# Ledger of designs, part 110: peptides against a protein of PDB entry 3J47

Target 1, 121 residues: chain A of PDB entry 3J47
Amino acid sequence: IRLTNQLKSLKGLQSKLKDVVEYLDKVINKELPINHTILGKLQDVFNLLPNLGTPDDDEIDVENHDRINISNNLQKALTVKTNDELMVIYISNLVRSIIAFDDLIENKIQNKKIQEQRVKD
Target 2, 26 residues: chain B of PDB entry 3J47
Amino acid sequence: NAQYHLLVKQGDGLLTKLQKYGAAVR

## One batch from the design tools (peptide; made by RFdiffusion4, then SolubleMPNN)

Design b2_p25_7_s1 (from b2_p25_7, 20 letters changed)
Fold by OpenDDE base, seed 2:
Structure b2_p25_7_s1 (fold): chain B 121 residues (1-121), chain C 26 residues (1-26), chain A 25 residues (1-25)
Amino acid sequence: as target 1 above (121 residues)
Amino acid sequence: as target 2 above (26 residues)
Amino acid sequence: NKDIDELIELVLRQIELVEKLQKEI
């Protein structure tokens, strides 16, 4: 049961990481707006990662210390990778918002110039 | 971490300037 | 015009910072 759940969680994480990478590539290529549902699912995975690595406190046999360290190091590495992915998403959103505001401002300036010309005629 | 926080801080500064400009054009 | 040009320069700098970060990953 425990190994099957770990394997299922790892496969789920691998699938989500693949979806995030594919999403990031599309974001870099300016093809898609940020899907808040993907971001929420990534945050949920991040919040669940600490819970997947809390050993239930009830059997500390000393021979598992290396496996626990490997699990904790993998969890830390996955946490860092997830933070870096969230970072790229955040920056990509910021850049898109900036471009959209710049276009809105330029459109408003053009509309104001057109109105000022119509008042002079 | 430090480079990320710097990039976020610069982005927030840019967003604040965009908001001020959008308010001045109103 | 000047305020727009400064804003565009800030946007370009932000894009360059993103590209630098992407090369470090």
Scores: peptide ipSAE 0.318, ipTM 0.849, DockQ to the pose 0.033
Fold by OpenDDE base, seed 4:
Structure b2_p25_7_s1 (fold): chain B 121 residues (1-121), chain C 26 residues (1-26), chain A 25 residues (1-25)
Amino acid sequence: as target 1 above (121 residues)
Amino acid sequence: as target 2 above (26 residues)
Amino acid sequence: NKDIDELIELVLRQIELVEKLQKEI
């Protein structure tokens, strides 16, 4: 049961990661705005990742120590990868917000310049 | 980690400058 | 104009930093 749940969670994470990468590529290509629902679900997965590393306190058998260490190392590697992806998403959103705000300022300056020219004519 | 926090801090600084500029153009 | 040009330069520098981080991943 535990191994099947880990494999299902890993497949779910891999699918989600692929969806995030594909979404980031569409974001880089200026085709779509960031889906806040995908970002929220990634944050929820990240907040649930600490719970994937709590050993249920009920089977201390010495032969499982190496398997637990491998599981914890994989979870840590996946946590780092998820954090790096969330980071790229955050920066991409920040850059887009800055560009959109710059365009708004430039449009306002141009409108002001056109109005000042009309008052001089 | 450190390079990321620096990048985020620089981005927040840019947003703050853009907000000040947008307020000065109003 | 000058303050806008400085803001654009800072935005371009942020984009370059993102591209560097993407090459390190």
Scores: peptide ipSAE 0.320, ipTM 0.849, DockQ to the pose 0.033
Fold by OpenDDE base, seed 3:
Structure b2_p25_7_s1 (fold): chain B 121 residues (1-121), chain C 26 residues (1-26), chain A 25 residues (1-25)
Amino acid sequence: as target 1 above (121 residues)
Amino acid sequence: as target 2 above (26 residues)
Amino acid sequence: NKDIDELIELVLRQIELVEKLQKEI
């Protein structure tokens, strides 16, 4: 039962990673805003990953130890990949925030120029 | 890792410059 | 004007870095 749940969680993580990649492609294409709910769930999965990768020191037969090490290495590789994806999302949001701030500054400058012109007339 | 930390640091630097510019326009 | 142009250049550089990172994924 525990192994089946770990495999389900790993498949769920793989599906979420695929959804994040697809979402990143849409964000880069400027088609969609970031879904904070997906990001939060992914962060929660990451915070749980270190806890899922600690073998409880319960007597795991030596043949299972190699399979667990391979699973942990794969999980670590998936963790790195998803961290890199979250990272691209973060920078994309930062860039969007920067552009929006530049537009706000330009709008304020224009409004100030219009007010100064109205005071001179 | 290192290239990413550089990217984040550059983004934070840009955000800080924008904040200074927004304060100077006010 | 000049400070805005420098900010735009920094934004463009961030976009380029995002695109590089995307190619590595």
Scores: peptide ipSAE 0.322, ipTM 0.851, DockQ to the pose 0.034
Fold by OpenDDE base, seed 5:
Structure b2_p25_7_s1 (fold): chain B 121 residues (1-121), chain C 26 residues (1-26), chain A 25 residues (1-25)
Amino acid sequence: as target 1 above (121 residues)
Amino acid sequence: as target 2 above (26 residues)
Amino acid sequence: NKDIDELIELVLRQIELVEKLQKEI
Protein backbone atom coordinates (compact mmCIF):
# COMPACT_ATOMS: atom_id res chain seq x y z
CA ILE B 1 0.00 0.00 0.00
CA ARG B 2 2.73 2.62 0.94
CA LEU B 3 4.82 1.99 -2.24
CA THR B 4 1.70 2.25 -4.45
CA ASN B 5 0.80 5.59 -2.80
CA GLN B 6 4.38 6.88 -3.25
CA LEU B 7 4.36 5.80 -6.92
CA LYS B 8 0.91 7.42 -7.43
CA SER B 9 2.10 10.62 -5.70
CA LEU B 10 5.29 10.59 -7.82
CA LYS B 11 3.23 10.13 -11.02
CA GLY B 12 0.91 12.92 -9.84
CA LEU B 13 3.93 15.15 -9.12
CA GLN B 14 5.49 14.27 -12.51
CA SER B 15 2.20 15.14 -14.27
CA LYS B 16 1.95 18.38 -12.25
CA LEU B 17 5.59 19.26 -13.02
CA LYS B 18 4.88 18.64 -16.72
CA ASP B 19 1.82 20.95 -16.47
CA VAL B 20 3.99 23.58 -14.69
CA VAL B 21 6.72 23.31 -17.38
CA GLU B 22 4.08 23.63 -20.13
CA TYR B 23 2.59 26.61 -18.27
CA LEU B 24 6.08 28.14 -17.87
CA ASP B 25 6.70 27.75 -21.62
CA LYS B 26 3.39 29.59 -22.29
CA VAL B 27 4.44 32.28 -19.77
CA ILE B 28 7.88 32.59 -21.45
CA ASN B 29 6.13 32.95 -24.82
CA LYS B 30 3.93 35.74 -23.23
CA GLU B 31 0.76 33.74 -24.06
CA LEU B 32 -0.61 33.61 -20.47
CA PRO B 33 -0.36 35.56 -17.18
CA ILE B 34 0.97 33.72 -14.12
CA ASN B 35 -1.76 31.88 -12.24
CA HIS B 36 -1.21 32.26 -8.47
CA THR B 37 -3.40 29.18 -7.87
CA ILE B 38 -0.89 26.96 -9.76
CA LEU B 39 1.96 28.40 -7.63
CA GLY B 40 0.03 27.77 -4.39
CA LYS B 41 -0.73 24.16 -5.40
CA LEU B 42 2.93 23.63 -6.34
CA GLN B 43 4.05 24.96 -2.92
CA ASP B 44 1.53 22.65 -1.22
CA VAL B 45 2.95 19.65 -3.15
CA PHE B 46 6.46 20.67 -1.97
CA ASN B 47 5.38 20.97 1.65
CA LEU B 48 3.91 17.44 1.35
CA LEU B 49 7.05 15.94 -0.33
CA PRO B 50 9.10 15.78 2.95
CA ASN B 51 6.20 13.88 4.55
CA LEU B 52 6.02 11.41 1.61
CA GLY B 53 9.80 10.71 1.57
CA THR B 54 10.31 10.26 5.34
CA PRO B 55 9.44 6.67 6.22
CA ASP B 56 8.08 6.78 9.77
CA ASP B 57 11.19 6.23 11.97
CA ASP B 58 9.71 2.88 13.17
CA GLU B 59 10.49 0.81 9.95
CA ILE B 60 14.18 1.43 9.16
CA ASP B 61 14.96 -2.11 8.06
CA VAL B 62 18.77 -2.16 7.54
CA GLU B 63 18.30 -3.76 4.06
CA ASN B 64 16.73 -0.52 2.67
CA HIS B 65 19.65 1.87 3.45
CA ASP B 66 20.61 2.17 -0.25
CA ARG B 67 16.94 2.71 -1.23
CA ILE B 68 16.54 5.42 1.48
CA ASN B 69 19.66 7.23 0.20
CA ILE B 70 18.35 7.01 -3.41
CA SER B 71 14.91 8.27 -2.23
CA ASN B 72 16.48 11.19 -0.29
CA ASN B 73 18.73 12.08 -3.25
CA LEU B 74 15.73 11.94 -5.64
CA GLN B 75 13.64 14.06 -3.23
CA LYS B 76 16.50 16.58 -2.93
CA ALA B 77 16.94 16.64 -6.74
CA LEU B 78 13.16 17.15 -7.22
CA THR B 79 13.17 19.91 -4.55
CA VAL B 80 16.08 21.68 -6.31
CA LYS B 81 14.43 21.30 -9.74
CA THR B 82 11.17 22.85 -8.54
CA ASN B 83 12.92 25.55 -6.56
CA ASP B 84 14.56 26.45 -9.91
CA GLU B 85 11.13 26.40 -11.65
CA LEU B 86 9.65 28.68 -8.91
CA MET B 87 12.65 30.98 -9.36
CA VAL B 88 11.99 31.28 -13.13
CA ILE B 89 8.31 32.06 -12.38
CA TYR B 90 9.32 34.74 -9.83
CA ILE B 91 11.77 36.39 -12.26
CA SER B 92 9.24 36.24 -15.13
CA ASN B 93 6.68 38.00 -12.87
CA LEU B 94 9.26 40.59 -11.84
CA VAL B 95 10.16 41.32 -15.50
CA ARG B 96 6.46 41.60 -16.46
CA SER B 97 5.81 43.98 -13.53
CA ILE B 98 8.80 46.10 -14.57
CA ILE B 99 7.67 46.28 -18.25
CA ALA B 100 4.07 47.13 -17.26
CA PHE B 101 5.28 49.86 -14.90
CA ASP B 102 7.69 51.26 -17.54
CA ASP B 103 4.78 51.49 -20.03
CA LEU B 104 2.68 53.23 -17.33
CA ILE B 105 5.46 55.78 -16.68
CA GLU B 106 5.94 56.47 -20.41
CA ASN B 107 2.16 56.96 -20.81
CA LYS B 108 2.14 59.43 -17.87
CA ILE B 109 5.09 61.38 -19.31
CA GLN B 110 3.36 61.61 -22.71
CA ASN B 111 0.13 62.78 -21.02
CA LYS B 112 2.09 65.43 -19.07
CA LYS B 113 3.80 66.69 -22.27
CA ILE B 114 0.39 66.93 -24.01
CA GLN B 115 -1.00 68.96 -21.04
CA GLU B 116 2.05 71.30 -21.05
CA GLN B 117 1.61 71.89 -24.81
CA ARG B 118 -2.11 72.68 -24.29
CA VAL B 119 -1.23 75.29 -21.60
CA LYS B 120 1.31 76.98 -23.95
CA ASP B 121 -1.23 77.26 -26.81
CA ASN C 1 21.88 29.50 -6.42
CA ALA C 2 24.46 32.34 -6.78
CA GLN C 3 23.35 33.31 -10.34
CA TYR C 4 19.71 33.30 -9.16
CA HIS C 5 20.45 35.55 -6.15
CA LEU C 6 22.30 37.92 -8.49
CA LEU C 7 19.36 37.94 -10.95
CA VAL C 8 16.83 38.57 -8.11
CA LYS C 9 19.04 41.36 -6.70
CA GLN C 10 19.28 43.00 -10.15
CA GLY C 11 15.49 42.71 -10.59
CA ASP C 12 14.87 44.28 -7.14
CA GLY C 13 17.28 47.10 -7.99
CA LEU C 14 15.45 47.73 -11.27
CA LEU C 15 12.04 47.65 -9.51
CA THR C 16 13.33 50.20 -6.96
CA LYS C 17 14.56 52.53 -9.76
CA LEU C 18 11.22 52.16 -11.53
CA GLN C 19 9.32 53.00 -8.29
CA LYS C 20 11.46 56.14 -7.77
CA TYR C 21 10.81 57.20 -11.35
CA GLY C 22 7.05 56.59 -10.98
CA ALA C 23 7.05 58.73 -7.80
CA ALA C 24 8.95 61.56 -9.59
CA VAL C 25 6.45 61.53 -12.51
CA ARG C 26 3.43 61.83 -10.15
CA ASN A 1 14.71 61.45 -20.94
CA LYS A 2 18.16 60.16 -19.85
CA ASP A 3 16.76 58.44 -16.73
CA ILE A 4 14.06 56.72 -18.85
CA ASP A 5 16.65 55.50 -21.38
CA GLU A 6 18.77 54.06 -18.54
CA LEU A 7 15.67 52.37 -17.07
CA ILE A 8 14.79 50.81 -20.48
CA GLU A 9 18.38 49.52 -20.79
CA LEU A 10 18.09 47.90 -17.33
CA VAL A 11 14.75 46.26 -18.31
CA LEU A 12 16.29 44.89 -21.55
CA ARG A 13 19.27 43.53 -19.58
CA GLN A 14 16.90 41.85 -17.09
CA ILE A 15 14.98 40.20 -19.98
CA GLU A 16 18.28 38.91 -21.44
CA LEU A 17 19.22 37.40 -18.04
CA VAL A 18 15.82 35.61 -17.87
CA GLU A 19 16.33 34.22 -21.40
CA LYS A 20 19.80 32.89 -20.42
CA LEU A 21 18.36 31.23 -17.31
CA GLN A 22 15.54 29.68 -19.39
CA LYS A 23 18.15 28.16 -21.76
CA GLU A 24 19.94 26.52 -18.80
CA ILE A 25 16.74 24.84 -17.43
Scores: peptide ipSAE 0.319, ipTM 0.849, DockQ to the pose 0.034

Design b2_p25_7_s2 (from b2_p25_7, 21 letters changed)
Fold by OpenDDE base, seed 1:
Structure b2_p25_7_s2 (fold): chain B 121 residues (1-121), chain C 26 residues (1-26), chain A 25 residues (1-25)
Amino acid sequence: as target 1 above (121 residues)
Amino acid sequence: as target 2 above (26 residues)
Amino acid sequence: NKTRDELIELVLRQIQLVEDLQKEI
C-alpha cells in the first residue's frame, strides 16, 4: 500500500511537473500570467516529500538499503528540479515586473513632458 | 546552487536599480 | 536617458542568463 501510494504520488508529481513546464513555456511566450496556486501546491508537495522518506521506526530488513538510497536520490533530484523550476518562475516574474515598471516609468515621463508643454503654451 | 544564487543576486540588483529609477522619476 | 538604457541592458542580460540556465537543464 505505501509503495503504491509513493508511486502514485511520484506519477502525480511528474504530471504536475510537466504541467508546470508547459505553463512556464506559456509564460515565456507571454500567453499566461503566473498561477500562484500551482506554485503553492508544488511547494506543499515538496514539503511533504521529506516526510515520505522517513521510515516509521518499525524493523524492516537489510534489502531496503538500496531502495532507500534510490528514494533519497530521487527525492533529492526532484527537490533540485523543482527548485530550478521555482527559480525560473521567480526570474520570469522578476523580468515581467521590471518590464512593466519600465513601461510605467516611460509613461510617467511622457505624461510629465506633456504637462510641462501645456504649462508653457 | 552557485548559479542560482548568482542569478537571484543579479535579479535583486536589477530590481534595486529599477526602484531607484522609479523613485528618481517620482 | 542613459540610466534607462543601462536598465534595459541589465534586463536583457538577465533574460540571457535565464536562457543560458535553461539550456544547462
Scores: peptide ipSAE 0.346, ipTM 0.850, DockQ to the pose 0.033
Fold by OpenDDE base, seed 3:
Structure b2_p25_7_s2 (fold): chain B 121 residues (1-121), chain C 26 residues (1-26), chain A 25 residues (1-25)
Amino acid sequence: as target 1 above (121 residues)
Amino acid sequence: as target 2 above (26 residues)
Amino acid sequence: NKTRDELIELVLRQIQLVEDLQKEI
């Protein structure tokens, strides 16, 4: 039962990673804003991954140690991959914030020029 | 890891420059 | 103008660094 649940959680994580990659592609293409709910769920999965990978030291027979190490390495690799994806999301948000701020500055400069012209007329 | 931290640091540098530009236009 | 162009260049460089990371995944 425990192994089947771990395999289901791993498949669920893989599916979520795929959804995040697809979302990142849409963000890069400027089609969609960042879904904070997806980001939060990914962050929660990350915070849970270290806790999912700590076998309680008290009951694991030596033959399972190699399989657990392989599982932990795979979880670590998936953790790195999802961290890189979260980083792409963060940068995409930063770039959008930069563009929006540049537009705000340009609009302020234009409004100031219009006011200065109205005071001279 | 190192490339990740470099990318975050560059992003923070950009944000800081943007804030300075916004303050200079105000 | 110059400071804006520098900001745009830094943004483009950051996007490129992200693309490079995506290719490594």
Scores: peptide ipSAE 0.352, ipTM 0.855, DockQ to the pose 0.033
Fold by OpenDDE base, seed 4:
Structure b2_p25_7_s2 (fold): chain B 121 residues (1-121), chain C 26 residues (1-26), chain A 25 residues (1-25)
Amino acid sequence: as target 1 above (121 residues)
Amino acid sequence: as target 2 above (26 residues)
Amino acid sequence: NKTRDELIELVLRQIQLVEDLQKEI
């Protein structure tokens, strides 16, 4: 039962991660805005990751040391991958904010020029 | 980790410059 | 104009840093 739940959770995480990557590719391509719900779900996954890595202290079998190292390395690799995805999201938001601000400034300069021209006529 | 913090710090510096430019155009 | 061009250059440099990080993975 526990292994099946871990496999189901891992498959669910892999599917969500794939959806996040596909969403990030669409954001990079300017096809979609960043979804705050995806970001919130990623944060929730990060907050749960430390709890997924605590084995309950009650079954130290020596054969688990290699499995624990593989699990810790996999969790570290997943954490790095999710940090890289969050970084891409953050940069995409920064770039979008900069573009939107540049457009706002250009629009303000144009509106000021139009008003100055109307006062001279 | 260090590259991430550097990137975030550069982004914050860019946002600060952007805010100053927006205030100068007002 | 100059400050805008400097901001665009900084954005392009940040995008390049991300692409370099993605190539290292």
Scores: peptide ipSAE 0.339, ipTM 0.854, DockQ to the pose 0.032
Fold by OpenDDE base, seed 2:
Structure b2_p25_7_s2 (fold): chain B 121 residues (1-121), chain C 26 residues (1-26), chain A 25 residues (1-25)
Amino acid sequence: as target 1 above (121 residues)
Amino acid sequence: as target 2 above (26 residues)
Amino acid sequence: NKTRDELIELVLRQIQLVEDLQKEI
């Protein structure tokens, strides 16, 4: 019963991770808009994953070390890659916000000049 | 990590200048 | 005018830093 429930939970996690990857691929390909709520939850999951892979418990048998190291290194590499992608998205959104604000300032200056001209006429 | 923090810090500096400019035009 | 031109220069520099980072990934 306990092992069957753990296996079912792991299969459920694997399915959700697959759905997340498929979603990220669609966002990268610009097929779907960036959902900030999904990205925030992914960031939280990835910030917790390094803590799931810290080898601070001295009791795991040496024969499983290579498969666990490959899985942990892959999780760490995926975490780094996702953090870098999220950074690029963050900075790209920052730049877009800056451009939009510069355009707003320019429009306000133009509107002020038009009003000052109308008061002189 | 270090390049990331530098890029974020530069972006924040730019936002602060943009906010000051927006306040001066108001 | 001068403060706006300085702001545009900073925006352009930030865009270039993003492009350089995208080439390194």
Scores: peptide ipSAE 0.319, ipTM 0.850, DockQ to the pose 0.035

Design b2_p25_7_s3 (from b2_p25_7, 20 letters changed)
Fold by OpenDDE base, seed 5:
Structure b2_p25_7_s3 (fold): chain B 121 residues (1-121), chain C 26 residues (1-26), chain A 25 residues (1-25)
Amino acid sequence: as target 1 above (121 residues)
Amino acid sequence: as target 2 above (26 residues)
Amino acid sequence: NKTRDELIKQVQQQIEEVKKLQKEI
């Protein structure tokens, strides 16, 4: 039962990471806006991951120390991977904001030039 | 990590330059 | 105009760097 639940959780996490990557690719390709709900659910999973790897302090048998270290290393590796994914999202948003602001500045300059021409005629 | 932080820093630098340009055109 | 065109070029370069990093993931 416990091993099956760990495997199911790992498969669920793998599927969710795949969905995040597919979502990131769509965001980078400008096909979709950022889904704050997916981002929030990802953050919630990360906030819960430390709690999944802290054994409740009530029975640390010495034989579990190697399994705890492996779990903590896996959680840290997953946390790093998602921090990298979140950073790619942040950069993609920053780039999109820069492009949108450049277009706004150009539109404002064009509108000012049109207004100055109309005042000279 | 380090490459992404460099890329973020470059993006923030570009955003700051664009903001200064937008303020000068206003 | 020139300063804006330089900014657009830098933004385009950053987009290509993001795409390069995305291929390495």
Scores: peptide ipSAE 0.342, ipTM 0.849, DockQ to the pose 0.033; fails the geometry check
Fold by OpenDDE base, seed 4:
Structure b2_p25_7_s3 (fold): chain B 121 residues (1-121), chain C 26 residues (1-26), chain A 25 residues (1-25)
Amino acid sequence: as target 1 above (121 residues)
Amino acid sequence: as target 2 above (26 residues)
Amino acid sequence: NKTRDELIKQVQQQIEEVKKLQKEI
């Protein structure tokens, strides 16, 4: 029963991780805007993942430790890859925000020039 | 890691310059 | 004008750096 529930939870996590990656790819491809709430929850999950890999129980058999270390290295590599993807998205949004703000400033300058011309006529 | 922190720092520097420009146009 | 053109150039440089990183992923 406990092992079956852990496997079900892991499959659920894997499905959610796949949905997140697909969402991130759509955001990278400019098909969808970033959802800050999804990003924040994902960051919280990744900050908790290092703590989920430290069982505070001194009773996990040494034979599981090598498979857990390989799994932790793969999970760290996947976490680093996902952090790098989130990072590219963050920068892409920063750049888009900078462009949109530059366009807003230019539009404000143009509107001010048009108003100054209308007051001189 | 290092290239990323550099890119983030460059982005923050641009955002700060853009905020100053927006305040000067307001 | 000059400060704006410098900002636009820096934004364009960041866009190209982001595109380079996206090709490496």
Scores: peptide ipSAE 0.347, ipTM 0.853, DockQ to the pose 0.034
Fold by OpenDDE base, seed 2:
Structure b2_p25_7_s3 (fold): chain B 121 residues (1-121), chain C 26 residues (1-26), chain A 25 residues (1-25)
Amino acid sequence: as target 1 above (121 residues)
Amino acid sequence: as target 2 above (26 residues)
Amino acid sequence: NKTRDELIKQVQQQIEEVKKLQKEI
């Protein structure tokens, strides 16, 4: 039950992220007008991302294009790292749930053997 | 990516075996 | 019993693979 709910929640999040990407692609292609409410929620998600490099205030002269590329690369690297970490946590929880279920099965087998012995006595 | 997909596939295989075992003990 | 012990062994192998990935992150 718990693991199935976690997997369902993760699949729901993945589907929702895909819907957001497909929406952004349609906005970039000018197929849909920019929805300010969706953009605001995306901005909130980006603002919850740790400030991806304050460059120390001493490099004022990197062209805006290189700063955007560095920020996007660091954001992508942190998104990949966070995804990999969440995946490791998910597998760890899966393995823990498997162990706990194996122990529950063993306890049920032992309890059944004890009841069968009590019926023979 | 590839190593992760391998680990997920192995986990799903174990989960399936555990479900079969749980059904056989019930 | 034997099928259970094989399952436990496979679970233990996955725990070690997860610990290896946690050291690479």
Scores: peptide ipSAE 0.326, ipTM 0.853, DockQ to the pose 0.041
Fold by OpenDDE base, seed 3:
Structure b2_p25_7_s3 (fold): chain B 121 residues (1-121), chain C 26 residues (1-26), chain A 25 residues (1-25)
Amino acid sequence: as target 1 above (121 residues)
Amino acid sequence: as target 2 above (26 residues)
Amino acid sequence: NKTRDELIKQVQQQIEEVKKLQKEI
């Protein structure tokens, strides 16, 4: 039962990582804004993953120590991968904020020029 | 890690320059 | 103009660096 649940969780994580990559590609292509709800849920899953990978010290059969270490290394590798994905999302938002602010500045300069022309006429 | 922190630091630098430009246009 | 173009260039550089990191994952 535990092994089947771990495999199901791993498949769920793999599917979610694929969805995040596809979302990142759409963000890079400027097609869609960041879904903060997807981001928050991903962060929550990652904050829970270290807690899901700590077996209570009371069930450590010595024969599973190597399997637990491999699982923890895989969880760390997946955590790093998602932190890098979250960074791509963060930088993409920062880029969008920069562009939007630049457009607002240009619009404000144009509005000032139009107002100065109307005062000279 | 180091590349991540470099990217974040460069992003913060860009945001700061943009804020200064916005203040100079006001 | 010149300061904006430099900001855009720095943003583009960050995007390319992030894309490199994403390929290493």
Scores: peptide ipSAE 0.342, ipTM 0.855, DockQ to the pose 0.032

Design b2_p25_7_s4 (from b2_p25_7, 21 letters changed)
Fold by OpenDDE base, seed 3:
Structure b2_p25_7_s4 (fold): chain B 121 residues (1-121), chain C 26 residues (1-26), chain A 25 residues (1-25)
Amino acid sequence: as target 1 above (121 residues)
Amino acid sequence: as target 2 above (26 residues)
Amino acid sequence: NKLRDEMIELVQRQIELVTKLQKEI
């Protein structure tokens, strides 16, 4: 039962990781805004990953040590992959913030020019 | 890790420049 | 203008770094 639940959780993580990649591609293509809820859930999964990878030091036979090390290496590889995905999300937000700020500055400059013209008339 | 931290640090530098530009236009 | 151009360049450089990281994954 425990191994089946771990395998199900790992499949769920893999599916979410795929959804995040697909979401990142849409964000790079400027098609969609960042879903902060997906980001938060992903961060929560990552904060839980170190806790999921700590075997309680109580009761793991030496034969399980190699399987646990392989699982921990795969978990680290998944952690790196999602950290890279989170980084792409962060940069996409930064780029959007820069564009929105540039537009705000241009609008302010135009509004100042219009006010200066109205004071000269 | 190192490339990630470099990218985040460059992003924060950009955000800081953006804030300075916004303050200069106000 | 000059400061905007520098900011756009820095953003482009970040996108390039992200794109490199995505190719390594």
Scores: peptide ipSAE 0.337, ipTM 0.855, DockQ to the pose 0.033
Fold by OpenDDE base, seed 5:
Structure b2_p25_7_s4 (fold): chain B 121 residues (1-121), chain C 26 residues (1-26), chain A 25 residues (1-25)
Amino acid sequence: as target 1 above (121 residues)
Amino acid sequence: as target 2 above (26 residues)
Amino acid sequence: NKLRDEMIELVQRQIELVTKLQKEI
């Protein structure tokens, strides 16, 4: 039962991570805005991940040490992977903000030039 | 990791320059 | 004008860096 639940949770996480990657690709391609709900759910998964990989210190039998190391390495690898995904999201947002602000500045410069022409006529 | 941190730092630098330009155009 | 053109160049360079990272993922 516990192993089956862990495997199901891992498959669910893998599916969700795939959905996040597909969403990130759409965000990078400017096809979709960032969904803050997906970001929030990723952050929640991250906040829960440390708690899933620290078995409470009260019964570490020596046979669990190799399983704990594998779980901690997998958790660390998942943490790195989702940190990389969050960083891609951050950069994508930053690039969008820069482009939108550049367009705003250009529009403002054009409006100023039109006003200066109207004052000279 | 390191390439991403460099890209974020460059992006923050660009955003700061863009903000300064926006303030100078204001 | 010159400052605007420099900012456009900086934005283009940032887009290029993002595009390089997308090829490494």
Scores: peptide ipSAE 0.327, ipTM 0.851, DockQ to the pose 0.033
Fold by OpenDDE base, seed 2:
Structure b2_p25_7_s4 (fold): chain B 121 residues (1-121), chain C 26 residues (1-26), chain A 25 residues (1-25)
Amino acid sequence: as target 1 above (121 residues)
Amino acid sequence: as target 2 above (26 residues)
Amino acid sequence: NKLRDEMIELVQRQIELVTKLQKEI
């Protein structure tokens, strides 16, 4: 019963992880708009992954070291890559917000000048 | 990590100045 | 004008920091 429940949970996690990868590929290919809620949850998951890959110094036999190291190094590399991609998206959105705000300010200054001219005529 | 946090902190500082400017133009 | 020019300078500085970081990756 316990082992079958763990296997079912692991299969469920694997399916969800696949759906996340397919979603990220569609976002990279510009087939779907960037969903900030999904990206935030992914960021939270990736910020937790380094904590899942810190070996607690409990004696795990030397013979499994290469496969576990490849998995942990791959998870760390994917975490770094995803953090960098999220950072580029964050900055791109920041720059867009600043440009849109500069345009709003220029429009407001122009509207104020037009109103001041209309009051002098 | 440190460079990322520095960049985010600078972005937040810029957003705060942008908000102040928006309030001053209002 | 002065406040807008300061905002543009802050944006340019942020873009420069991003481009530096992107070259270090």
Scores: peptide ipSAE 0.290, ipTM 0.847, DockQ to the pose 0.035
Fold by OpenDDE base, seed 1:
Structure b2_p25_7_s4 (fold): chain B 121 residues (1-121), chain C 26 residues (1-26), chain A 25 residues (1-25)
Amino acid sequence: as target 1 above (121 residues)
Amino acid sequence: as target 2 above (26 residues)
Amino acid sequence: NKLRDEMIELVQRQIELVTKLQKEI
């Protein structure tokens, strides 16, 4: 029963990671805005992943220890990689939002100057 | 982790300043 | 003008910090 649940959780994580990558590709391609709720839930999943890698101390044979270490290292590496990808996208969208806002401010300043000039004429 | 949180905090600080500037231009 | 220039400087500094972080990774 525990092994089946771990395998289901791993499959669920793999599916979610795929959905994240697909979402990230759509955001890179400017097809969708960032959903902060998806980002927050993903961060929560990653913060919980290190805690899911401590099997409680009940006797499991020496042959599983190397597979568990490899799985934990791979899961940690995937967590780090996904956190880095999320960071790059967060920053890229922040920079894009800043540029777009600077352009809006400049356009508003120009429009105000044009209106002030028309009132003086 | 620490560098990430620092970068996010700096980004949020910049966004907040940008929002204040936009509100002052509004 | 001054406030806009300060905002541009803050954006440039943020881009520099991101670029440094990307080089450390």
Scores: peptide ipSAE 0.325, ipTM 0.850, DockQ to the pose 0.035

